# Peptides against a protein of PDB entry 4GMN, part 290

Target 1, 375 residues: chain A of PDB entry 4GMN
Amino acid sequence: RYANITLLALVTLASIGTDFQETLVKGNQGSRESPISAADEEWNGFDDADGDAMDVDQKSSSGEDQEEDYEEIDVKEDDEDDDDDSITSEMQADMERVVGADGTDDGDLEDLPTLRELIQTAVPQLIRLSNLPIDSDESLTIQSHALSALNNISWTISCLEFANGENANIHNAWYPTAKKIWRKTILPILEADSADLKLATQVTSLAWAVARVLHGETPTDGNPHRKFISLYHSSKQQAGGNSNSIEEPEDPFQGLGVKCIGVVGSLAHDPAPIEVNREVGVFLVTLLRQSNNVPPAEIVEALNQLFDIYGDEELACDKEVFWKDGFLKHLEEFLPKMRTLTKGIDKRTQPELRTRADEALLNLGRFVQYKKKHA

## One batch from the design tools (peptide; made by RFdiffusion4, then SolubleMPNN)

Design b2_p28_1_s3 (from b2_p28_1, 10 letters changed)
Fold by OpenDDE base, seed 2:
Structure b2_p28_1_s3 (fold): chain B 375 residues (1-375), chain A 28 residues (1-28)
Amino acid sequence: as target 1 above (375 residues)
Amino acid sequence: SLSLSEEERVELIRKSVKLLEEYLKELE
């Protein structure tokens, strides 16, 4: 009896988690910039502002080498094996602390009462429900609906622009909660190594939504990028064997493969560890090299992720990974293949996929030209 | 569907969360 009411509550939260997007846009109505879908940002290569080289005189001020002794803060991993019951109370106390103790002024969400209520009251309970022991079909159903609600909330927030300090109040309020979802919901489910492709798809969708906000600041504990790369490969092996109609999602961009690429791409952004960036970059470039066996939507996503990760030449990953591992050559060699792939997509049957592929092809041409000028 | 007011959304969240808390408490 309670399960059915709980499911109705979860469905209600999942519905609100999609519909509250209108309130986020209306509350922040100071800047009327139309939400360009994050998918439609044409990579406008940095305009070479031919600004006259003013001779800034190299005053060689010999500033003294103050060896600031970076004290290695030995973060003692206190492996407090705190028993299962304490985790729920600590999770609640930690979420109450995250809402109360970080000087994110509670005032920053005064004009966003739905978002505030979702973050402060709903998300904590959804995290708890996602961590329930799965001992019944009921508990599995509750977990699935809790993940759906978390996914909808997280996706709606991840569709906001946070660049250049936009929506900073929302970002600051969501950021600690997004980290909590990652650590307490996403990682435990990934570690359980469930053969359930439905659960894997749900957690990967949630992980993508969370990672689209956290980017390279997503916790790297347990190398989650490798788990998602492994999941990508495992999903391809399973789909090849059982002709059981896993209904290929009608939308090619809703596939588990695309979601895995989106997660690992997001995880590889600065300030991600260079080794994480390298492993993801090599994975993405390898998909392009193997493109004959890769769905077009996954190629489009892999390209967009590569542009976003390696678009800035000032980032350490540009020198240490992009140039060092010779990614430009692979992208240039892929251009004629991408043209063939894109032309092979029927505009009448797959108009969205064709549009996204035409854009990715255009951006690939621009990106290769940009990187050749800065070589 | 009539677009819920912000106040109605908050009240639906609170009611939903209360039901989740009641369910969790019955599992303890």
Scores: peptide ipSAE 0.624, ipTM 0.944, DockQ to the pose 0.643
Fold by OpenDDE base, seed 4:
Structure b2_p28_1_s3 (fold): chain B 375 residues (1-375), chain A 28 residues (1-28)
Amino acid sequence: as target 1 above (375 residues)
Amino acid sequence: SLSLSEEERVELIRKSVKLLEEYLKELE
């Protein structure tokens, strides 16, 4: 009896977690940028503005090095490693304390009461429900619905722009919660190594939404990027052997392969460890080399991730991975294949896939040209 | 669907969360 009511509550939270996007856009009185679908981030290739050579006059002003003592705000991560896997009242109190004790001033979400209530009250309970012992079909159903609710909330938040200090209040409030979802929900499910492709798809969707906010600041403990790369390969092996009609999602971009690419791409951003970046970069470039056997949607996602990861030449990963591992050559060699692939997509049957492939092809051309000028 | 007001959303979240807490407490 309680299970059915709990499922209704979870479905309600999952619905609100999708529908509250309208409130996030209204609360921020700033520019009505349309809800940029994750697809409409056109990599605005560096416009070759023929910027006239501003003669940077070498005014040698000996600015005194004010050692701004960056007080290292010793964010005492009180890693209370409460290893107690039990749904203890302590874990509840610790969940309440972590939501309250991380000095995200409750004031930052005053104008966003739905978001505040979701973060402060709903997400902690959803995390607990996602960590329940799986001993029945009922517990599996509850976990699935809890993951669905977390996914919807996390995706809605991850669709906001956080660059250049935009939505900083939302970012600051969400960031610790996103890390908590990662550590307490995503990692344990990934470690359980269940053969359940449905659960793997749900957790990977959630992981992508979370990693789209945390990027390279996503906890690297246990090398989660390797788990998602392994999941990518395992999913391809299963699809090739058993013609169990796992109904390929009608949307090519909702496939587990795309989601795995999105997660690992997001994890590889600066300030991710260079070795994590390298392993992901090599994985993505390898997909391009093997493109004849890779779904077009996965190629589009892999390209977008490569542009985002390696777009900035000032980042350590540009020198230590992109140039050092010769990624430019692989992108150049892929350019004619991408043209063929994109032209092969029927605009009538797959208009979205074709649009995103046309965009990724354009961006690939620009990116290759950019990197050649900076070589 | 009638667009829920912000207040109605908050109330539905609170009601839903309370049901989750009650369920979790029954598992303890």
Scores: peptide ipSAE 0.622, ipTM 0.944, DockQ to the pose 0.679
Fold by OpenDDE base, seed 3:
Structure b2_p28_1_s3 (fold): chain B 375 residues (1-375), chain A 28 residues (1-28)
Amino acid sequence: as target 1 above (375 residues)
Amino acid sequence: SLSLSEEERVELIRKSVKLLEEYLKELE
């Protein structure tokens, strides 16, 4: 009896988690930008600012050797808050503490009462329900609905622009909660190594939504990027054997492969460790090299992730990974394949996939030209 | 569907959360 009421509550929260997007846009009207669907971001490249080379006469001022006293940055041991995995009232108190500790005063969401109530009251309980021992079909159903609610909330928030300090109040309020979802919901489910492809798809969708906000600041403990790369490969091996049972999602972009690419791409952004970036970059470039056996939607996502990760030449990953590992050559060699792939998509049967592939092809051309100019 | 007001959404969240808390307390 209680389970049915709990499921109704979870479905209600999942529905609100999709429908509250309109309130975020209306409440935070200071930022003018409409929720750009992650599909409509054309990589604009750096405009050729014909900046006149001002001859700055470098006068040879003798640098006196100031011995900058290396103040021992007392690396405060991040107190490994023994995140006592007790599903008890302590997780709620810890969520309340995390929301309060980062100086995001409850005042920053005063005009966003739906978002505030979701973050402060709903998400903590959804995390608790996602961590319940799975000992019955009832507990599995509850976990699945809790993950669906967390997914909807997280996706709606991840569709906001946070670049250049936009929506900073929402970002700051969500950021600690997003980390908590990652640590307490996503990682434990990924570590359980369950053969349940449905659960894997749900957790990967949630992980993508969370990682789209946290990017390279996503907790790297346990090498989650490798788990998602492994999941990508495992999903391809399973699909090759049992073509009948997994209804390919009607939307090509809702596939587990696309979601895995989206997660690992997001995890590889600065300030991610260079080795994490390299492993992800090599994975993505390898998909392009093997494109004959890769769904077009996964190629589109892999390209977009590569543009976002390696678009900035000032980042350490540009020199240490992109140039060092010769990614430009692979992208240039992929251009004619991408043209063929894109032209092979029927505009009548798959209009969205064709549009996104035409865009990714355009951006690939621009990106290759940009990187050749900056070589 | 009538678009829920923000106040109605907050009240539905609170009611839903209370039901989740009641369920969690019954598992303890």
Scores: peptide ipSAE 0.622, ipTM 0.944, DockQ to the pose 0.647
Fold by OpenDDE base, seed 1:
Structure b2_p28_1_s3 (fold): chain B 375 residues (1-375), chain A 28 residues (1-28)
Amino acid sequence: as target 1 above (375 residues)
Amino acid sequence: SLSLSEEERVELIRKSVKLLEEYLKELE
């Protein structure tokens, strides 16, 4: 009885999390009409399809024990502020403290009461629900719906422009909450290493939305970029083996592979550590080299991420990664392949994918020409 | 779809959050 009411509440929050986008635009309409491209992540309602739990027979492949002597890097115990991970009253108090201790005057969101209420009251409870012990199908369902609500809210906020101090009030109010979602929802679920592709897709979508705001200021603890790269590779291995219809999302840009690329690309922006940037940059360039086996939407996303990460020549990653690791050569060699790939997309059946591929091809040509002049 | 007013959205959020808090208290 309570579970059904809780699910209705979560569905209601998820719906509001998409529908309030119009209010964010209207509240800011004092300045120019930049058309927000509606990334209509329509919440595909969970049809209660009785998905038979596929017994994934874990064939224990006994891989041989190569004892590589990992030298004990003496990780200095920096003061772990033991933020007592009690899911209950303390997590609420910490969220209230994160919302209240940054002197974001409640006034900064006066004109955005829906957003304020979502950030201050809904998100804390959604984080708590996403962290509940999973001990039943009910708890899994509650977690999934809590993640969907967090995803919708986070995506709607991530569609705002925050460059050049635009929407600074919204950015400042969201930023601490986005970090809390990352630390308390995304990281724990990624660390649990669940074989559940559905949960992995939900967490990766949420992670992308959060990372689109935090960029290189996203917490790097536990090297989450490697977990998303691993998830990308694992998702490709599973899709190649089981012809079981994980219904490829009708939208090619809603695939787990695209979401993984979006997350790691966002994480690699300045001021991310140079080694995080390098690992992501190498991953993205490797996708372009292997493009014959990569979906076109993932290539488009990987290109856009590469342009955004390495577009500024004043950043340390331009010299230390882009030029040092020879990325320009790989981009130039990919240009004829991108032309072939883009021409292969049917404008009638996949108009959006074709448009985005045509744009990415134009940008690739411009980017290569730019970098050649600034070499 | 009747576009909810800001007041209606805020009230729906508050009602929804209250239901989540009630559920969380029953799990404690």
Scores: peptide ipSAE 0.622, ipTM 0.944, DockQ to the pose 0.651

Design b2_p28_1_s4 (from b2_p28_1, 9 letters changed)
Fold by OpenDDE base, seed 3:
Structure b2_p28_1_s4 (fold): chain B 375 residues (1-375), chain A 28 residues (1-28)
Amino acid sequence: as target 1 above (375 residues)
Amino acid sequence: SLSLSEEERVQLIRESVRKLEEFLEELE
């Protein structure tokens, strides 16, 4: 009896988690931007600001070779123990801030009572239910419905623009909760190494929604990007063996492969560690090189993630990864393949996939031209 | 489907959360 009431409550929260998008847009109507579907963002490139090349006369000052005698600073090994306590103290302080910030959140969401009630009351209980011991089909069903509710809430919030300080009140209220979902729901389920592809797909969808807000500020503990890359490869190996059609989702963009790409792409944004960025960038570029065996929707997502990660030339990842690892050459070599792939998509049977592939092809051409001007 | 008012959504959230809390308390 209680299980059926609990499931109805979870389904109700999951429904509200999709339907409240209209209230977010109406409450924050001070910023006029219609929720651009993440599909319609044409990469506009950076406008060539006509920076007048000031002729800086390079006066060749012949600086004398002062041989600065680099004294071998005997770096004593003793400082290894203090870094572990600092990370635990910051994680504990960040957890205590997430518990202590519960009192400041009330002011920033005054005009958004549905969002406030979801964050403050629903999400904490959904996290608890997602962490129940799985000892029965009933507990697994409850977990799946709790994950669905968290996914719907997180996706609806992740469709808001947060760039340039837009929706800052919503961002500030959601950010600590998003980190809590990551640490308390996503990581534990991802570490349990379950062979359940349905659960893996639900967790990966939730992880993508959360990572679309946190980006490179998503907790990097335990190298979650490698777990999602591993999940991507494992899902491809399983699909090749069992002709049990797990019904490929009717929407090609709802596949586990696309979701894995979306998660790891989002995790690789600045300020992510350069090695995390490199591993993700190499993974994405490798998909383009292997494109003959990759679904078109995964190629579209991998391209969009590469544009978003490496669009800014001022970021450390541009010099240390994009240029250093020769990504431009791989993107340029992929252009003719992308044209063939895009033309191979039937506009009548797959109109959305064709539109998004036409856009990604256009953006790839622009991106390659941009990077060639800045080489 | 009549779009729920924001007040109706808040009430449904509270009623749903209460049912989740009652379930969690029975598991302890």
Scores: peptide ipSAE 0.599, ipTM 0.939, DockQ to the pose 0.646
Fold by OpenDDE base, seed 5:
Structure b2_p28_1_s4 (fold): chain B 375 residues (1-375), chain A 28 residues (1-28)
Amino acid sequence: as target 1 above (375 residues)
Amino acid sequence: SLSLSEEERVQLIRESVRKLEEFLEELE
């Protein structure tokens, strides 16, 4: 009796988590620009703003050699207190701290009561339900519905623009909660190494939604990018053997492979550690090199992630990874393959996939030209 | 779908959360 009530509550939260997008857009009435689907951002390469040659007057300031004495900051080894964190009391105290943490300028959600209630009251309970011991089919069903609710909330928030300080109040309120979902829901499920591809698909979808907001500030503890790369490869091995019809999602972009690429791509953004960026970049470029056996939707996602990660030449990853590891050559060599791949997609049967592949092909051409000009 | 008011959404969240809390308390 209680299980059915709990499932109905979870379904209700999952529904609200999808439908509240309209309230986010109305509450933050600033930029009424139409939600450009994340697919329709044509990478307009940096406009060559005509650099009006400001006359840099060569003031010859003489460098005097000030010997600044580097004081040795004695890094005290803070003791590894093996606090056997009995998950129950500290999860309550951390839940109370997330509800009761200081009146820091947590973005004022006064005008967003649905979002406030979701973050403050619903998400904490959904995290608890996602961490229940799986001892029954009922517990597995509850976990799946809790993950679905978290996924819907996280995806809806991840569709907001946060660039240039837009929606900063929502970003600031969501950011600590997104990190908590990552640490308390996503990581424990990834560590459990379950052979359940349904659970893996759910957690990967949630991880992508969370990582689309956190980007390179996503916690790197336990190298989660390697787990998603391993999951990508494992999912390909299973699809070849037993035709247990895990119904390939009717939408090519909803596949586990695409989701894995989206997660690891998002994790590799600045300020991610250069080694994390490199491992992800090598993975993505390797997919392009092996493209003969890679679904077109995964190629489209891998290209978009490569453009987003390496589009800015001021970032450390441009010099230390993109140029150093010779990625431009691989992208240039992939151009004729991408043209063939894109032309092979039937516009009548797969119109969306064809459109996104045509866009990714255009962007690849622009990106290669841009990088060649800035070489 | 009937567009729920913001107040109706908040009330549905609170009612749903209360049901989740009741379930979690029964597992302890």
Scores: peptide ipSAE 0.602, ipTM 0.939, DockQ to the pose 0.664
Fold by OpenDDE base, seed 2:
Structure b2_p28_1_s4 (fold): chain B 375 residues (1-375), chain A 28 residues (1-28)
Amino acid sequence: as target 1 above (375 residues)
Amino acid sequence: SLSLSEEERVQLIRESVRKLEEFLEELE
């Protein structure tokens, strides 16, 4: 009886988690710019503004290198892993405290009462429900619905623009909660190494939504990028053997492979550790090299992730990974393959996939040209 | 469907959360 009421509550939260997008857009009506769909970000190569080389006179001021020994304040986060598996009143109090104690002025969500209520009251309970001991089909069903609600909320938030300080109030309110979802929901389920591809797909979808906001600030503990790369490979091996058609989602971009690429791509953004960036970059470039055996949607996603990760030449990953590991050569060699792949997609049967592939092909041409100019 | 008002959404969240809390308290 209680389970049916709980499931109805979870379905209600999952529905609201999708529908509240309209309130986020209306609340922020002060900024005129239409939400560019994350698909339509044409990689606008940095216009070289021909700014006249003003002769900045090299004043050679020999200021003494005071090596201020910045004592690394080893903030021992005493991860008191009080592994008290009881979803204690302390986890609830810590969830309440994270909403209140980080100087995210509670005032910043005054005009967004639905978002505030979702973050402050719903997400805590959804995290608790995602961590239930799986001892029954009922507990598994509850977990799946809790993950669906978290996914819908997280995706709706991840579709907002946060660049250039846009939606900063929403970002600041969501950021600590997104890290909690990552640490308390995503990592434990990912570590349990479940053979359940449905659960893996739900967790990977949630992980992508969370990582699309946190990017390279996503917690790197336990090397989650390697777990998602492993999941990518495992999903390909399983699909080849059992003709139990997990119905390939009608949308090729909803596939587990695309979601894994989206997660690891998002995790590899600055300020991610250079080694995490390298492992992800090598994975993505390897997909392009093996493109004959890779679904077109995964190629499109892998390209977009590569553009986003390596689009900025000022980032450490450009020099230490992109140029050092010779990624430009692989991208240039992939151009004729991408043209063939894109032309092979039937516009009538797969119009979206064809459009996204045409865009990714254009962006690949621009990106290769840009990187050649800045070589 | 009539688009729920912001107030109606907040009430539905609170009612839903209360049901989740009641369920969690019964598991403890």
Scores: peptide ipSAE 0.601, ipTM 0.939, DockQ to the pose 0.665
Fold by OpenDDE base, seed 4:
Structure b2_p28_1_s4 (fold): chain B 375 residues (1-375), chain A 28 residues (1-28)
Amino acid sequence: as target 1 above (375 residues)
Amino acid sequence: SLSLSEEERVQLIRESVRKLEEFLEELE
C-alpha cells in the first residue's frame, strides 16, 4: 500500500520536474529566446570581423600591480564523509544540513518557489530513495522512479543558459545540489557495476543533465569518465550479441551511446584535469575515425562535444591536448566522411537527425577552418 | 491539462515529499 503511494509521489515529482520549465522561462522576464536546446546553438564560428587594426598606441602605463588579495574564501567543505551506509537519522540531518549549511542564501530563489521547493525538499528525499538497498522488484521500481524524478528536474535546470552570469541565482542554488546528486546518487550506482542497461541508461541520463551544469567542475574522484567510456563499449558489445532488439529508442539521440558521449564530453571541459580531457578527447576522436560503425547521432554528439571542449584556444586543453595529440588532422580527415554520412540520412524518415547532422557538418567545416588559421 | 499554478505546484511537491518521508521513516 505504501509503495503505491510512494510511486505516485515520485511520478508526481517527475511530472512537476518537467512541467516547471515554463515557470523558469517566465521568471526570466527579458530575453524571449526560446530555450534553444544547447544542441541547436549553431557554433557561429568566430566571424572574423575584419575589425580594422586600431593602432592602440603602446602607452606603457606602469599600473601598479595591486595584488588584489583574492581572499581565498576557504569554503570549508566540511566533508564529514560519514561513510555510514545506513539511512540513519544522522544522514537525514546531514542531508538537511548540507542543503541548509551551504549558505546559498534562500533569498536567491524568492521568485522561483517551485524550483526552491524542488531543490530544498524534493531532491534530498529523491537522493535517499535512489540509495535504498535493492532487495526486491519494489525497491528497484522505487529507485527507477526516484532517478526519473531527479533526471527530469536536472534536465529542466540544465536547459537554462548559465554562460556570462545568466541565471546566476539558479546556478548558485543548483550547483551544490548537482554535486550532491553526483556524489550520493550517480557515483554509488556506477560503482555497483550493475549489468542492468535500463538502470545504466537512467543514471547516464541523470549524469549528463548534472554534468551539463557542472562541466569540468564535476568531481573527478574514481575517474567517472572511464566508467562512462567503459559503459559505452559494454553497451555496444551487448547490442551486437543479444538479438533481443532492445528497441533502439525511436529517438536516435536518446540512445545510451549518445548519453555516454554527452556525459564524458561535459566532464572534459575546463577546468577538468588535462589527463581526463585527453582520455575523453581521444575517445571522441576515435569514434570519428571509426565512424563507419558508429550511429550518426553519436557522431553528431561527439562533434558537438569536441567543438565545445576545444573551441577556446586560450584553454590549456587546446595546447596540451588538441594540438599536441594532432586532433585537427583527424577532424579534417573526417570532413568528407561527415558529408557522406549526412547525405545518407533520409530527411523524410529522420528529419531531426538530418538537421542536426547538417548543422554539425557546417560547424565541423567552420571549426577546421578556424583551427587552421590559429595553427 | 490545466496548467498548475505555482502555488498548486508547491503544494503538490510538499504533499509528495511528505509521502516520501513517511515511507522512509517506515523503512527505519
Scores: peptide ipSAE 0.601, ipTM 0.939, DockQ to the pose 0.683

